# Ledger of designs, part 88: peptides against a protein of PDB entry 5KEZ

Target 1, 320 residues: chain A of PDB entry 5KEZ
Amino acid sequence: NVAIYNPFRPWWERYQPVSYKLCTRSGNEDEFRNMVTRCNNVGVRIYVDAVINHMCGNAVSAGTSSTCGSYFNPGSRDFPAVPYSGWDFNDGKCKTGSGDIENYNDATQVRDCRLTGLLDLALEKDYVRSKIAEYMNHLIDIGVAGFRLDASKHMWPGDIKAILDKLHNLNSNWFPAGSKPFIYQEVIDLGGEPIKSSDYFGNGRVTEFKYGAKLGTVIRKWNGEKMSYLKNWGEGWGFVPSDRALVFVDNHDNQRGHGAGGASILTFWDARLYKMAVGFMLAHPYGFTRVMSSYRWPRQFQNGNDVNDWVGPPNNNGVI

## One batch from the design tools (peptide; made by RFdiffusion4, then SolubleMPNN)

Design b2_p15_7_s4 (from b2_p15_7, 11 letters changed)
Fold by OpenDDE base, seed 1:
Structure b2_p15_7_s4 (fold): chain B 320 residues (1-320), chain A 15 residues (1-15)
Amino acid sequence: as target 1 above (320 residues)
Amino acid sequence: SERERREKGIKLLYG
């Protein structure tokens, strides 16, 4: 991914890829392979956060300022380490003046325009699908069990399906022959927008962002909500079907005080209430549960916003 | 919103 130095190596640089090479500040490919092997040998499975909707920001300077040292040029859409060129992006499809998504009530913009400047890959092209599939298949062959598909809301469900159809079976060293990768898709659907979680049910599970948002209000005792109302928690609260839901109390985005769920989201900063929420989530039989593991950073609030919400995970192992 | 969370990160890069 792009190496960002201002601010210094933020967490979100990891979501700006310039190649599909497995070398980041979290480690190199050998270290990753070692981890996957050790985890699989004790029954712990690995699911990769796959960023396949886009490459890096369009305004990032060209050069080799990346974690793997690969050259890239956002201005010319040149990513030779893949390789991608100007033919592999949706620049010509997006009809907005800026080239970015301007209206989230326009599903075509949401899927064909750039997400806040991130160069939008043309996933309708078989070439692009194949390059992504090759990346994911390499991970499958290493021994991962599945994927979180980042920014799925911004990809056409049919394009995702086409990529998934190219995937190998899981590695038979650890999984039964013929096993398929576990897929869950990040789709933020709190209502009010045309793109719905149900659009993606055919590809795998979907993140249910209403879960953490509503649970937060209940445990915080906002709006007269009571714990007793949680008896029919899940479908009874209007959430997606249990067998399609991946649920969580917080994620890396809304943990930082913004994003889907707003101020209702409980985090480790609210330790007591957070433990209650996580405990309830693990106990209640709805959806596939995900528990957050994060880190503390020096929060600095100005006008209600944490100006240090960019701070990335600790790193002292010398990996650039 | 999703837009806000992503914009904050990218704005730090472009701003």
Scores: peptide ipSAE 0.038, ipTM 0.781, DockQ to the pose 0.140
Fold by OpenDDE base, seed 4:
Structure b2_p15_7_s4 (fold): chain B 320 residues (1-320), chain A 15 residues (1-15)
Amino acid sequence: as target 1 above (320 residues)
Amino acid sequence: SERERREKGIKLLYG
């Protein structure tokens, strides 16, 4: 991915890929292989956060300032380490003046235009699908168990399906023969927008952002909510079917005060309430649970915004 | 909508 130095190595640089090389702040491919092997050998499975909707930001300077030193040129859509070129992006397909998503009520924009300037891959193209599949298959062959698909809302479900159809079975050294990768898709659906979580059920599980948002309000006793109302927690609260739900109290995005759930989201900053929420989540049978492991950072609020929301995990001069 | 603003706010962190 792009190496960002202003601010200094933010967490979100991970989500600006320039190649599919397994070479990042966390280590190289050999180290990753070693980790996957060691984890699998003790029954701990690895799920990769796969950024496949886009490459890096359109305004990032061309060069080799990347975690693996790969050259890239956002201006010309040149990512030779893949390789991608101008043919592999939705520049001509997006009809907005800016090239970015401008109206989230327009599903076509949401999927065909750039997410906040991130170069949008033309996932309709078999070439692009295949390059992504190759990346994911490489990981599968290493021994990962599945994937979180980042920004799935911004990809056509059919394009995702086409990629998934190209995926290998899981590595038989650790998984039963014929096992398929576990897929969960990040889709923010709080209602009121054209793109629905159900659009993605065919591909795998979907993040249920209503879960953390609603649980937060209940635990906080907002709006007269009571714990007793959780008797029909899950589908009874209008959430997606349990077998399609990936549930969580918070994630890295909404932990930083933005996005789905807003202020209702419980985080480790509110330790007691957070433990209650996480405990409830783990005890309740609804959905597939994900527990957040985060870190403290020096929050600095200015005009209601944390100017340090970019701060990544504890690191040694950029190395995690 | 508020949700749109929030979502945009989240994703703006990537840029």
Scores: peptide ipSAE 0.037, ipTM 0.760, DockQ to the pose 0.134
Fold by OpenDDE base, seed 3:
Structure b2_p15_7_s4 (fold): chain B 320 residues (1-320), chain A 15 residues (1-15)
Amino acid sequence: as target 1 above (320 residues)
Amino acid sequence: SERERREKGIKLLYG
């Protein structure tokens, strides 16, 4: 991914890929392979956060400022380490003046235009699908158990399916023969927009962002909510079917006030309430649970926004 | 509103 120095090595640089090489702030491919092996050997499975909707930001300077040293040029859509070129992006497909998503009520914009400036891959192309599948298959062969598909809301479900159909079975050294990768898709659906979580059920589980948002409201006792109202928690609250839901109290985005959930989201900053929420989530049978592991950073609020929401995990001069 | 929060975007990009 790109190496960003202003601000200094933010967490979100990891979501701006310039190649599918396994060289990052966390280590190189050999170290990753070693980690996967060690984890699998003790029954801990690895699920990769796969960033496949886009490459890096349109405004990032061209050069070799990347975690693996690969050259890239956002301006010309040149990512030779893949390789991608201008033919592999949706620039001509997006009809907005800015090239970015401007109206979330337009499903076509949401999927064909750039998410906050991130260069949008043309996932309708078999070439692009194949390059992504090769990346994911490499990870599968290393021994990962599945994937979180980042920004799934911004990809056509059919394109996702086409990629998934190219995936190998899991590594038989640790998984039963014929096992398929576990897939969960990040889809923000709090209602009111044309894109629905149900559009993605055919590909695997989806994130249920209503879960953390509503649970936060209840535990905070907002709007007269009571714990007793959780009697029909899950589908009774309008959430997706349990067998399609991946649930969580918070994630890295809404922990910082981004994405979905707003102020209702409980985080480790409110330790007591957060423990209650996480405890409830783990005790309740609805959905597949995900527990957040985060870190403290020096928050500075200006006009209701944390100007340090970019701060990444504890690091040594940018290296985790 | 929840909609306003969703429209902020989930990926941060600073110049």
Scores: peptide ipSAE 0.038, ipTM 0.759, DockQ to the pose 0.145
Fold by OpenDDE base, seed 2:
Structure b2_p15_7_s4 (fold): chain B 320 residues (1-320), chain A 15 residues (1-15)
Amino acid sequence: as target 1 above (320 residues)
Amino acid sequence: SERERREKGIKLLYG
């Protein structure tokens, strides 16, 4: 991914890829392989956050400022380490003036235009699908158990399926023969927009962002909400079917007030309430649960916004 | 609203 130095190595640089090389602030491919092996040997499975909707931001300077030193040029859409070129992006498909998503009520914009300036890959192309599949298959062959598909809302479900259909079975050294990768898709659906979580059920599980948002409201006792109202928690609250849901109290985005959930989201900053929410989630039989492991950072609020919401995990001069 | 938050950017990634 791109190496950003202003601000200094933010967490979100991870979501601006310039190659599919397993070479980041966390280590190189050999170190990753070693970690996967050690984890699998004790029954801990690895799921990779796969960023396949886009490459880096269009405004990032060209050069070799990346975690593996690979050259890239956002301006010319040149990512030779893949390789991608101008033919592999949706620049010509997006019809907005900016090239970015401007209207989230327009499903075609949401999927064909750039998410906050991130260069949008042409996932309709078999070449692009194959390059992504090769990346994911390499990880599968290493021994990962599955994937979180980042920004799935911004990809056509059919394009995702086409990629998934190219995937290998899981590594038989640790998984039963014929096992398929576990897939969960980040789709933000709180209602009111044309893209629905149900559009993606065919590809795997989906994130249920209503879970953390609503649970936060209840635990905080906002709007007269009571714990007793959680009696029919799950489908009874309008959530997706349990067998399609991946649930969580918070994630890295909404922990910082970004994305879905708003101020209702509970985090470790509100320790008592957070423990209540996480405990309830783990106790209640709905969805596949995900527990957050985060870190403290020096928050600095200005006009209600944390100006340090970019701060990444604890590191030694950028090295994690 | 959630829509408004979306239109402002989901990850607020800087270029």
Scores: peptide ipSAE 0.038, ipTM 0.767, DockQ to the pose 0.156; fails the geometry check

Design b2_p15_8_s1 (from b2_p15_8, 12 letters changed)
Fold by OpenDDE base, seed 5:
Structure b2_p15_8_s1 (fold): chain B 320 residues (1-320), chain A 15 residues (1-15)
Amino acid sequence: as target 1 above (320 residues)
Amino acid sequence: SITLEMSNRMFSRVK
């Protein structure tokens, strides 16, 4: 991915890929392979956060400032390490003036335009699908168990399906023969927008962001909410079917406030309430649960927003 | 806006 130095190595640089090389601040490919092997050998499975909707930001300077030194040029859409070129992006398809998503009530914009400047891949193209599949298959062959598909809301479900159809069975060294990768898709659907979580049920599980938002409200006792109302928690609260839901109290985005769920989201900053929420989540049978592991950072609020929301995990002079 | 409140902090990714 792109190496960002201003601010200094933010967490979000990881979501600006310039190649599909397994060469990042987390380590190199050999180290990753070693980790996957060690984990699998003790029954711990690995699910990769796959950033396949886009490449890096359009405004990033061209060069070799990347975690593996690969050259890239956002201006010309040149990512030779893949390789991608200008033909592999949706620039001509997006009809907004900026090239970015401007209206989230326009599903076409949400899927065909750049997510806040991130170069949007033309996932309708078999070439692009194949390059992504090759990346994911490489990971599968290493021994990962599945994937979180980043920014799935911004990809057409059919394009995702086309990629998934190219995937290998899981590595038989650790998984039963014929096993398929576990897929969960990041889709923010709190209602009120055209793109729905149900659009993606055919590809795998989806994130249920209503879960953390509503649970936070209940635990905080906002708006007269009571714990007794959780008697029909899950589908009874309008959430997606349990077998399609991946649930969580918080994630890295909404942990930083004003994200999907807003101020209701409980985090480690409110330790007691957070423990209550996580405990409830783990005890309740609804959905597939995900527990957050995060870190503290020096929050600095200005106009209700943390200006240090970019701060990445603890590191040693940029090395994690 | 309400839309921003329902979205990820994706804007941070391209600052």
Scores: peptide ipSAE 0.049, ipTM 0.787, DockQ to the pose 0.339; fails the geometry check
Fold by OpenDDE base, seed 2:
Structure b2_p15_8_s1 (fold): chain B 320 residues (1-320), chain A 15 residues (1-15)
Amino acid sequence: as target 1 above (320 residues)
Amino acid sequence: SITLEMSNRMFSRVK
């Protein structure tokens, strides 16, 4: 991914890829392979956050300022480490003046235009699908158990399926023969937009962002809500079917004061309430549960916003 | 009701 130095190595640089090399601040490929092996040997499975909707931002300077030193040029859409070129992006398909998503009520824009400037891959092309599949298959062959598909809302479900159809079975050294990778898709669907979580059920599980948002309001006792109202928690509250849901109290995005769910989201910053929410989630038999393991950072609120919401995990001068 | 802003990804991811 790109190496960002202003601000200094933010967490979100990880979501601006310039190659599919397993060479980042977390380590190199050999170290990753070793970690996966050690984890699998003790029954801990690895699921990779796969960024496949886009490459880096269109405004990032060209050069070799990346975690593995790979050259890239956003201006010319040149990513030779893949390789991608201008033919592999949706620049000509997006019809907005800016090239970015401007109207989230337009499903075509949401999927064909750039997410806040991130260069949008032409996932309709078999070449692009194959490059992504090769990346994911390499991970599968190493021994990962599945994937979180980042920004799935911004990809056509059929394009995702086309990629998934190219995937290998899981590594038989640790998984039963014929096992398929576990897939869960990040789709932000809180209602009010044309893209629905149900559009993606055919590809795997979907993140249920209503879960953390609604649970937060209940635990916080907002609007007179009570814990007793949670008797029919799950489908009874309008959530997706349990077998399609991946549920969580918070994630890295909405933990930073804004994003999907808003101010209702509970985090470790409110320790008592957060423990209540997480405890309830683990006790209640709805969905596949995900527990957050995060870190503290020096929050500085200005006009209601944390100006340090970019701060990444604890590090030693950029080295994790 | 939930606003579009609240239902979408943070802008800060592309700064």
Scores: peptide ipSAE 0.046, ipTM 0.796, DockQ to the pose 0.263; fails the geometry check
Fold by OpenDDE base, seed 4:
Structure b2_p15_8_s1 (fold): chain B 320 residues (1-320), chain A 15 residues (1-15)
Amino acid sequence: as target 1 above (320 residues)
Amino acid sequence: SITLEMSNRMFSRVK
C-alpha cells in the first residue's frame, strides 16, 4: 500500500493499495506465512481485510512510496505491480463531475464512482476479477480462513460473486477438504439508501451496522430506550437474518466518529458501557460476533472532529 | 444528507 508520511503512517494507508504484494508495515510475506501457520496450528484462524474495491487515492503522487517499494502512478492509473492500467478502472463509467461518489442515493454512483477519491476498479472485467482472485487465492493457499471484503457496498454483488467463484478451497493442511473461505462483507446499511445488505446475502455474511448503533442507544438510555426492549434483539429489531449477520459494537471507523451510528457508538473510551455492550453481544445468540481490539491515541478535537483520528496502532517508527 | 452523515467517513483513506 501507499506509504503515507504526512500524517505519519496513518492506519488508513493500508486501505490504499498499490499492489497485492504481502509486504506491509506488519512484515513481509514470509513473516505472514509464518504467522498464519503458527496461528492455524493452535486453532486460531486468520481472516484478511481484503481491499479489492479500489486502489489508492487519485491524488497520491506517483512514485515508489509504498510499503513494498512498488511503483505506482494514480494519475495514469498505472499499477504495474498488479498490473493495472487505465482500462481497469471505472473512470469512464462514473458519470459524476468529480469522478467521486456525490450522491449515495444513486446506487450506480456508489458502485461505479470513486469512494472519496479512491481509484475505483472495474470489477466487471474478468481481468480485474482474476487479479483479485489470484491475490485472494494466494492468501487462501497460505492458509487464511477467509476475508473481510472492504467497501463491499461499493462493489456490485455480482462482481463479488464472480470473484468468489474463482476462489480455491481452503488449505487442506488445516481445513477439511472442500472448505470454502469465510466471507463477510462490509456493507453500511442503516436504511435510507438504495443499496441494501440483502443485496449481498448470496456472497456471505454482512456487517450489521444497526447492531452497534442501536445497542449504543439502548445502553445509553437514549430516546427512552430500555434494556428490556432487547428481549427481541436481532431480527426483531429489523436486523438482517442472524445467519447473515456479522455483528460488532464498534469498528475502527465509527470508533472515530465517522458516522454509521454517530455518537451512539460505544467504544473503549466509555469502558463501563462498552463492556456492557460487548458482554451482551457475546452472550446473545444473534449473529456472528466480532470483538474489537483497539488502542488509545491522543485525541484532539477541533470543531467536533478528532484531528488525530489518523493515528494507527502502537508502532515503532511506523513498523507495527 | 442525513444518510451520508450516517455513513462512515471514508475521506481519511485518501489523505
Scores: peptide ipSAE 0.047, ipTM 0.784, DockQ to the pose 0.306
Fold by OpenDDE base, seed 3:
Structure b2_p15_8_s1 (fold): chain B 320 residues (1-320), chain A 15 residues (1-15)
Amino acid sequence: as target 1 above (320 residues)
Amino acid sequence: SITLEMSNRMFSRVK
């Protein structure tokens, strides 16, 4: 991915790929393979956060400032380490003036335009699908158990399916023969927009962002909410079917007050309430649970916004 | 009530 130095190596640089090389702040491919093996050998499975909707931001400077030194040029859509070129992006398909998503009530715009400047891959093309599948299959062959598909809301469900249909079975060294990768899709659906979580049920589980948002209001006792109202928690609250839901109290985005949930989201900053929420989630049978492991950073609020929400995990000069 | 703004991805990912 892009190595960003202003601000200094933010967490979100990981979501700006310039190649599919397994060479990042966390280590190289050999180290990753070693980690996957060691984890699998003790029954801990690895699920990769796969960034396949886009490459890096359109405004990032061209060059070799990347975690594996690969050259890239956002301006010309040149990513030779893949390789991708201008033919592999949705620039000509997006009809907005900026090239970015401007109206989230326009489903076509949400899928075909750039997410906040991130170069949008033409996932309708078999070439692009195949390059992504090759990346994911490499990970499967290493021994990962499945994937979180980042920014699934911004990909057409059919394009996702086409990629998934190209995937190998899991590595038989650790998984039963014929096992398929576990797929959960990040879809932000809190209502009010045309794109629905149900659009993605056919591909695997989906993130239920209503879970953390609503649980936060209940535990915080906002708007007269009471714990007793959780009697019909899950589908009774309008959430997706339990067998399609991946649930969580917070994620890396909404932990920072953005990306679905707002101020209701409970985090480790409110330790007591957070423990209550996580405990409830783990005890309740609804959905597939995900527990967040994060870190403390020096929050600095200006006009209600944390100007340090970019801060990544503890590191040594950018290396984790 | 959750607003549209709260449902959108964080802009800071491309700063």
Scores: peptide ipSAE 0.045, ipTM 0.790, DockQ to the pose 0.272

